Peptides against a protein of PDB entry 9IZ0. Designs and how they scored, part 318

Target 1, 345 residues: chain A of PDB entry 9IZ0
Amino acid sequence: ITCLGSNGHTYKQLVKGGNDDLRQDAVMEQVFEQVNGFLRSYRKTSQRNLSMRTYKVIPLALKTGVIEWVQDTIPLGEYLDSAHKVYHPKEWSLSTCRKLIAEKQMEDLETRLKVYDLVCRHYRPVFRHFFLESYADPVQWFTTQTNYARSTAVASVLGHVLGLGDRHGQNILIDKTSGEVIHIDLGIAFEQGKKLPVPECVPFRLTRDVVDGMGITGVEGVFRRCMEFTLETLRREEDSLLSVLEVLRYDPLFSWLISPLRRMKKQKMQLENFNQPESGNITTDASRDPKIQRNNVSGESEAERAILKVRQKLSSTLSVEASVGELIRIAQDPSYLALMFCGWS

## One batch from the design tools (peptide; made by RFdiffusion4, then SolubleMPNN)

Design b2_p29_1_s3 (from b2_p29_1, 14 letters changed)
Fold by OpenDDE base, seed 4:
Structure b2_p29_1_s3 (fold): chain B 345 residues (1-345), chain A 29 residues (1-29)
Amino acid sequence: as target 1 above (345 residues)
Amino acid sequence: DKELEEYEKELKEKKEELEKKLEELLNSE
């Protein structure tokens, strides 16, 4: 919809209905604004303008609200699918790659690694072309690629610390003006992505295309250094960040657990993305809900466990450099990426 | 192929130089 503001300007608004917990998005955006306060207060991060890009979320009801449509954005996955068809028209389709990974989902790690490597050889990275196509001026190209690496570094550290899940290419927008990343659909946090039918095994999305967008230096240089400065800031502000999360413990509208409905929706979307529409009437026999033993762990005990995990991720036991180095290594490890729904791009 | 690899290498070296100059500027403030 288009809304007329009190200032006479027209704003494009996305109305999400019924099935997306916009309250969870709104709460996570509030946490990001607090973290952006910490990043602005610390010299090493403020000088680099490090921030998590936020968007306005207005929850109208528990499952309905208005999201500010970020103008001049594109979903990463939409760009990559289009660019891959242009630059690599003889390589495999995204649907072929998805099918091959799905067919091996229940196989051993060795078999999954072989299929992942095969898919990677037939679906090469293209995201570097976004910056080359969009910015003819060398200064603009360098600036926007730097902004991309910086924003991806902040989002990677913060996404790891808060345990953000469901970081697929449709939930990551690219700002065409700045080159910055914008993370959307924040309803899977505090490691609840590990409870998905395809568990998330990486700390953040650092696939081959995410790295290709950083250009020829890859993760080395701006990205690594900005991850280090971001983690240093979050470690310094640990007590402040934990205090913000403790306030959320008492928000009766915030869910520390993935809803069964959202889990089922994601399961259905994962299955539908693997099945071509063969016309088979799958009678949804709703009867085999696996009784996840609801151990009556109070919502309070889930919040406490989530906050404890955040504290553990901010531990100073390892240097910032060693911690970032290990996170980058794990996020790029084929043994984890081969287990993902789309770990190749 | 070789000319493209050399050009990618020159662009790498130039990017690393620009990143270093930017960090030197940011550390001098």
Scores: peptide ipSAE 0.025, ipTM 0.587, DockQ to the pose 0.010; fails the geometry check
Fold by OpenDDE base, seed 2:
Structure b2_p29_1_s3 (fold): chain B 345 residues (1-345), chain A 29 residues (1-29)
Amino acid sequence: as target 1 above (345 residues)
Amino acid sequence: DKELEEYEKELKEKKEELEKKLEELLNSE
């Protein structure tokens, strides 16, 4: 849909209907707007124009709304699948890699590390080519790659602090004009990704392709420093951020827990991506998972636990540099990535 | 290719230098 704004500008809008919880996205976008206020108020982040890229979400009903169409974007996973076929046509397909990881999902860590390493050798990074092919001018190339590293740093810190899950390549858009990342589908937050059928073990997505897009410095330089400045800003504004999250505690539209429906949808998508037969009992087992059947945890108690975890992640017990260093280490650790649904790309 | 690895290394050093100069400028404000 194209809408005329009160400012006389036309906006492309996507109407989403059905079971997608746009309220979760709208709330998280409001949190990002507040965080962007903090990033603009702090010199070290303001001078670097550090921000979480946002999009407008207008929930119209329980599961219906209008989202802003993010123009000039591509999903990271769409680019990587296309680019991998171009630059590495003799390597394994993404489906082959997914299958091999899935076949070993129930095996020990040593076996999972071996299959992860094998997949990594047969599916090499390509994301550096996005910047090289899209920007013929060296200044534009450098600027957009720098913007990508900065934007990824902000999203990584904020994603860790808020416990954003399900950060697969289709939920991360790349802005072709700026090189910035745009995170979408924010319905898995506050570490609810650990409750997925394949638990999330990394604080944010820092896979080989995410690093390859930073260029030859990788995580060193702009990315690391921008993570540090972002975390320093969030630690400074801890009380302000916690106050924003406390407002969400009283929002009857906000869900602190992954919905059984969303968990089932993710389980189904994981099974489909693995060519595993739908066991006809998926509907019953997702409802019977005793981790969901913690009947006695009021929504308030989960909100309180979520806020407490945010506070713990903002603790000054470690330096900003030590905290960022550990986050980067964990996010790149093969022992964690080998356990992920798609840790190789 | 060894020439490509050397060129990637030179580009690394140049990027690190440019990033350092940018940080020095941003810290001087």
Scores: peptide ipSAE 0.025, ipTM 0.598, DockQ to the pose 0.010; fails the geometry check
Fold by OpenDDE base, seed 3:
Structure b2_p29_1_s3 (fold): chain B 345 residues (1-345), chain A 29 residues (1-29)
Amino acid sequence: as target 1 above (345 residues)
Amino acid sequence: DKELEEYEKELKEKKEELEKKLEELLNSE
């Protein structure tokens, strides 16, 4: 659908119908708008124009909504697969790398680390080429790469604090005009991704290609400093952020639990990515297994635990610098990256 | 390769200088 905005601009909108519960995405976008308010009020973050890039989600019904079409974007994973074929045509295909990781998924950590290292040696980072090929002007190149590092830093802090999961290369868009990252499909929040069959072990995505896009400074300089300023802002606004989350505790439209349908969809995608044989008849009759009912932690008990975890992540027990340093270390740790579906890129 | 590495190095040095000038400007406001 094309809509005329109040500013006289035409916006393309995607109408999603089906089993995608857009209410989770809409609520997370509202949380990001509030956080963007805090980032605009604090000098160190406002001067750097730090924000989480948002997109408009309007839930119309339980299974229907309108999403703003993010113009001039590309999925990170789509760019990386294309760029790898161009810049490293003699290296392994993405399918070969996925197969080798999948064949070893049931092995010990030592074996998985050896296979991860082997894949990394045959699939080198290329994301720096996005900025080099898209921006011939050195000032535009510098500006867009800086915007990328800044937006990735904000998204990384928010991803950790809010426990955003499922940040794979198809859920991260790159804005071709600004170089900024846009996170989509926000249906896994508050560490619900740790309850997937393959749990997420990293606080945010900081793979070799995500780092390569920051240029020769990598995680040092702009990215680290912008993470620090973002975390400092969130610690100052802890009570304000927790108050926003407490309002969501009582929102009847928000589910603090991953929906059975989303869990099944993510589980299916995980099984397909690992070439696991379809374990037979996943009967859609998840309503009838009395064992699933007994482990239904009340949505209220999940909300309370989620808010408690956010408070714990905002704790001033460690300095901002020490906290950011540890997050960057964990996000780049091969012992976690080797366990991911695509931790090498 | 070498010319690209030298160019990436020069761009790094210019980037670090521009980042420093930007931080100086941002701290002067």
Scores: peptide ipSAE 0.024, ipTM 0.593, DockQ to the pose 0.010
Fold by OpenDDE base, seed 1:
Structure b2_p29_1_s3 (fold): chain B 345 residues (1-345), chain A 29 residues (1-29)
Amino acid sequence: as target 1 above (345 residues)
Amino acid sequence: DKELEEYEKELKEKKEELEKKLEELLNSE
């Protein structure tokens, strides 16, 4: 829909309807706005204009709302699929790569690493071309690539600290004007991505294409340093951040757990993207309901556990540099990326 | 191939140096 603002500007609005909990997105965007306040108050982050790009979410009901339409954006995954066909027309298709990874999903780590490496050889990074194609002016090219590395660094730290999941290429938008990343579909937070059928093992998305977009220095330069300054700011503002999260403990509409319905929907979407023929006989032998002991862990106990994990991630036990170094190492480790749904791009 | 790898390495080192100088400037303000 298109809305006229009180300022006389026309805004495009996307109405999301259905079973997707937009309240989670709205709450996470509010947390990002508070964090953007901390980033503006700290010299090292404010001088670099470090921020998490946000979008306005208005929840209209428990499962429906209006989101701000982010103009002049493209999903990272859409760009990468298109660009890969242009720059590497003789390499494997994204569907072929997905199929090969899926066929080995139940195999041991050694077999999965071999298939991941094979896929990586037949699907090379292309994301550097986004900046080269879109920005003919060298200053604009350098500025937008720098903005990409900066925004990716902020999103990576926040994604780790808040335990954001489901960070696939359709949930990461690129702003074509600034080069900044915009994260959408924030309903998998506080490490609930580890409860997905394909558990998330990386702290944030730092795949080969995400790194290729940073240019020749890759993670070594603007990205690493901006992660360090962002983490330093969040450690300084730990009590302020924890106070913001503690308010959510008392929000009866905020879910600290992934809904069983959302889990099943994501499972189905992951399986449907694998053209496995319907072997029709899923005999719903409903009889082995594993007694998932519904430990009625009160929603309060899950909130407390989530806040405790945030505090643990902000611990000053390691230096900022050591902590960021370990996060970057883990996020790029083939042993984790080979376990992901799409770790090669 | 080797000349391109050397040129890529030199460009990386120059970029890291320029980024460091930019940070020193930003920290001096």
Scores: peptide ipSAE 0.020, ipTM 0.523, DockQ to the pose 0.010; fails the geometry check

Design b2_p29_1_s4 (from b2_p29_1, 13 letters changed)
Fold by OpenDDE base, seed 1:
Structure b2_p29_1_s4 (fold): chain B 345 residues (1-345), chain A 29 residues (1-29)
Amino acid sequence: as target 1 above (345 residues)
Amino acid sequence: EEEEKRYEEELEERKKELEKKLKELLESE
């Protein structure tokens, strides 16, 4: 829908309805606004204008709401699919790569690593071209690439600390004006991504294309330092951040658990992206629901575990540099990326 | 202060390397 603001500007808004809980997105955006307050209060982060890009979410009812549409954005995955066809027209299609990874999903780690390496050789990074194509002026190019690296660093630290899941290329928008990243669909948080049919094994998305967008320095310099300053700020403000999360513990409408319906919907979307319509009767034998013991873990016990994990991730046991170094290493490790649904791009 | 100055110097050095590499890329297309 298009809304006329009180300022006379027209805003495009996405009305989301159905089974998607926009209340989780609204709550996570409120947490990001509080974190942006901490980033503005700290010299090392404020001087660099470090922030998590936010969008307005207005929940209208259970499972319905209005999302402010971020103008001049593109999904990372949409750009990468288009750019890969232009720059590497002789390489494998995204659908071929996805199919090969899925066909080997139940195989051992060694086989999955071989398939991941094979896919990586036939689907090379292209995200550097986003900045080269969009900005003819070297100063604008450098500024936007720097903004991308900065915003990705903030989002990576926050994504790790808050345990954001489902960070696929359609849930990460790129601002075409600033080069900044905008994370959407925040309904998988507090490590609930580990409960997906394909468990998330990385702390944040740092795939080859995400790194290629940082330019010739990759993860070194702007990205690493901005992660360090962001983590240093969050460690300093640990009690303030935990106090914000404790308010959510008492919100009876905040779901600390992924809903079985959302889990099944994500599973279907993952499977349907593999089926070009060969008319084969896939009898969904619904009978192999693994008996995940419905331990009635009270919503309070999951909230307490989530807050405890946030505290553990903010622990000063390791230096900021050591902690960031380990996060970057794990996020780029082929042994984890080979286990992901789309770890090659 | 010294760490901030060292960061600004490293940013300017990387900016120059990037501008040079961008120029080489644009001259190769």
Scores: peptide ipSAE 0.005, ipTM 0.314, DockQ to the pose 0.012
Fold by OpenDDE base, seed 4:
Structure b2_p29_1_s4 (fold): chain B 345 residues (1-345), chain A 29 residues (1-29)
Amino acid sequence: as target 1 above (345 residues)
Amino acid sequence: EEEEKRYEEELEERKKELEKKLKELLESE
């Protein structure tokens, strides 16, 4: 829809309806705004303009809301699929890669690693071309690539600390003007991604294409340093961040658990991305309700566990450099990426 | 084939020019 603002300007707005609870997105955007306050307060982060890019979410009902349409954006996955067809037309299709990974989903780790390596050799990174194509001026190219590495570093630290899930290429937008990343569909947080049918095993998305966009230095330089400065800031503001999360503990609109409906929707989308449309009558015998043991864990006990897990991730037991180094290592580890739905791109 | 090779050469030359300017910028900070 197009809305006329009180200032006389027209704004494009996306009305999202269906099974997605935009209240979760709105709450996570509020947490990001508070964290952006912390990042502005410290010299090391403020001098680099480090921030999580936010967007306005107005929840209208349980499953309906208005999302600010971020103009001049593209989903990372949409760019990568298009660019891969241009730069690597002789390589495997994204559908072929997905099928091979899916066919081996129930196999052992060794078999899954072999298939992941095979897919990686037939689907090469292309995301560096986004910056080379979009920016003719070398200063703009450098600035936008730097902004990408900075914004990805902030999003990676925050994504790890808050346990953001469902970080596939359609839930990460690239701003074509600034090169910054914008994370959308924030309703899987506090490690609830581990409860998906394909569990998330990485702390954040740091696939080969995400790294290729950082240029020749890859994760070394701007990205690593900005992760370190972001984590240093969050460790200093631990009590402030935990206090913000404690307010959310009492928010009746916030769910610390993935909704059964969202889990089923994600399960269906994961299964549909594996099945070509063979017209086979899958009688979904809806009778196997997996007895999710209703452990009578009060919503309070889940919030408490989530907050304790955030505190553990902010622990100063390891240096900032050691902690960031381990996060980068795990996020790039083939043994974890081979287990993901799309760990190769 | 010759056009594809020429495009790869032009892309690699542009990449080297960008890497040089990047080095000059990093030495000035």
Scores: peptide ipSAE 0.019, ipTM 0.403, DockQ to the pose 0.009
Fold by OpenDDE base, seed 5:
Structure b2_p29_1_s4 (fold): chain B 345 residues (1-345), chain A 29 residues (1-29)
Amino acid sequence: as target 1 above (345 residues)
Amino acid sequence: EEEEKRYEEELEERKKELEKKLKELLESE
């Protein structure tokens, strides 16, 4: 819908109705706003304008709300599919690559690595072209590529610490004005991505195209340094961040577990993404509640385990540099990327 | 049960079609 604000400005809003857990998105955006407060308070992060890009979520009821439409954005996956057809028209289609990876999903790691390598050879990175096409001025090109690397670094650290899952190319928007990343659909957090039908094994998305967008320095430039400064800030504000998460422990509207309905919806979307890129409004008629046995894992015990894992990820046992180095290594490791639904792009 | 069994059968049929296409692709390199 388009709303006229009291200020005379028109705002595009997405009204979501049905089984979408907008309360989780709203809570995660509130956590990001607090983290952005920490990033503004420290000189090393504030001088670089480090922030997690946020969007407004207004929950109207348990399953309904209004989401701010982020203007001037494109989904990363939409750009990559389009650009790959332009720059590499002789390479394999995204559909072919998805099929090959899915066919070997039940095979051993060695077989999955061979198929992943094959797909990588026939589907090369293109995301550098986003910056080259969009910004003809060298200063704008460098600035937007720098903003991309910075925002990706913040999102990578924060996504790891909060265990943010479902970070596929449709849930990562690129701001065409700034080059910054905007993460959407935040309802898979606190490592619940490991409970998906295709378990998420990487700490954050650092695929070949995500790296290609960083330019010639890849991860070794602005990205690594901004990850280090972000992690340093989060370690300093550990008690403040944990206090924000403890408030959520007592929020009866916040779910620390992926809902069975959301798991099934994601499973269907993974399967449908093999056939057509149709942005169909699948009004899945919610009337068939399968009696999934609620294993009575107290939501409180899951919240406590989630908070403990956040504390463990903020541990100063390793240096910031060593911790960031290991995260970057794991996020780029073919042995983990070969296990993903789309680890090649 | 019957819808789940039909879904498993469709999944297994799709796997066989994919295996065949992969083999054709690997034999063409």
Scores: peptide ipSAE 0.000, ipTM 0.213, DockQ to the pose 0.035
Fold by OpenDDE base, seed 2:
Structure b2_p29_1_s4 (fold): chain B 345 residues (1-345), chain A 29 residues (1-29)
Amino acid sequence: as target 1 above (345 residues)
Amino acid sequence: EEEEKRYEEELEERKKELEKKLKELLESE
């Protein structure tokens, strides 16, 4: 839909219909707005203009809403697929890499690590070229790359704390003007990504291309420090953040569990990307009891467990630096990335 | 192949020029 604003500007709006609950996206965007309030109130984060980029979600019905179309954006995965073909045309296609990882999905960790390493050698990072191509002015290049590292740091901490899943390259937009990341499709939260057919094992997306976009320092400097300041802010505002999440516990419209339909859709999309004609009876556990009644009791117990996990992630038992260091280590660990659907890019 | 190599060389030159200008900016602050 195209809407004319009261300011005379034309805004494109995406009407999303289907099986995905846009209320989850809307609620997560409200949580991000509250977190952005905390980031603005804290000196170390406010001085750096640290924020999670948000987009407007207006749920019109249980499964239908209007999403603000973020103009001047590109999906990270769309850019990377195009850029890899340009900069590394002799390397393997994304489809070849996906196929090889899929063929070894049921193998041991050692075999999966060998295939992951092989894929990494034949699919090198290119995301630094986004900034080098898009910005001819060195100040603009540095500013946008810095904004990318900052926004990725905020999104990484917040994504870990809230347990955001489904962080593939099509669910991460790059703002071509600011260099900031915009996370979309927020309906997998509170570690429900671990319940996917390919479990998400990393706290956030910190693949080689995500790091390559940070420039010559990679994760060191801007990204690490901005993660530390963000985590320090969230630890300081723990009670405020938990109070926001407690409001969601009482929202009868918020689902703390991944919907069976979304799980099936994700499974189908994973299978279609593998082009394997193997009619293996993947017993879609969708044939098990469709009478998972939304027993309010199951939702409340999952909400309590989710809030407890958020509290545990905000624990001050380790320093901010130690906690961030461990998160960065895990997010880059080949032993986890080799288990992912697309951990190489 | 030759056009690809030329494009890689132009990108690497542009990268070096940007890194140099960035260093000059950081040394001026």
Scores: peptide ipSAE 0.000, ipTM 0.310, DockQ to the pose 0.010

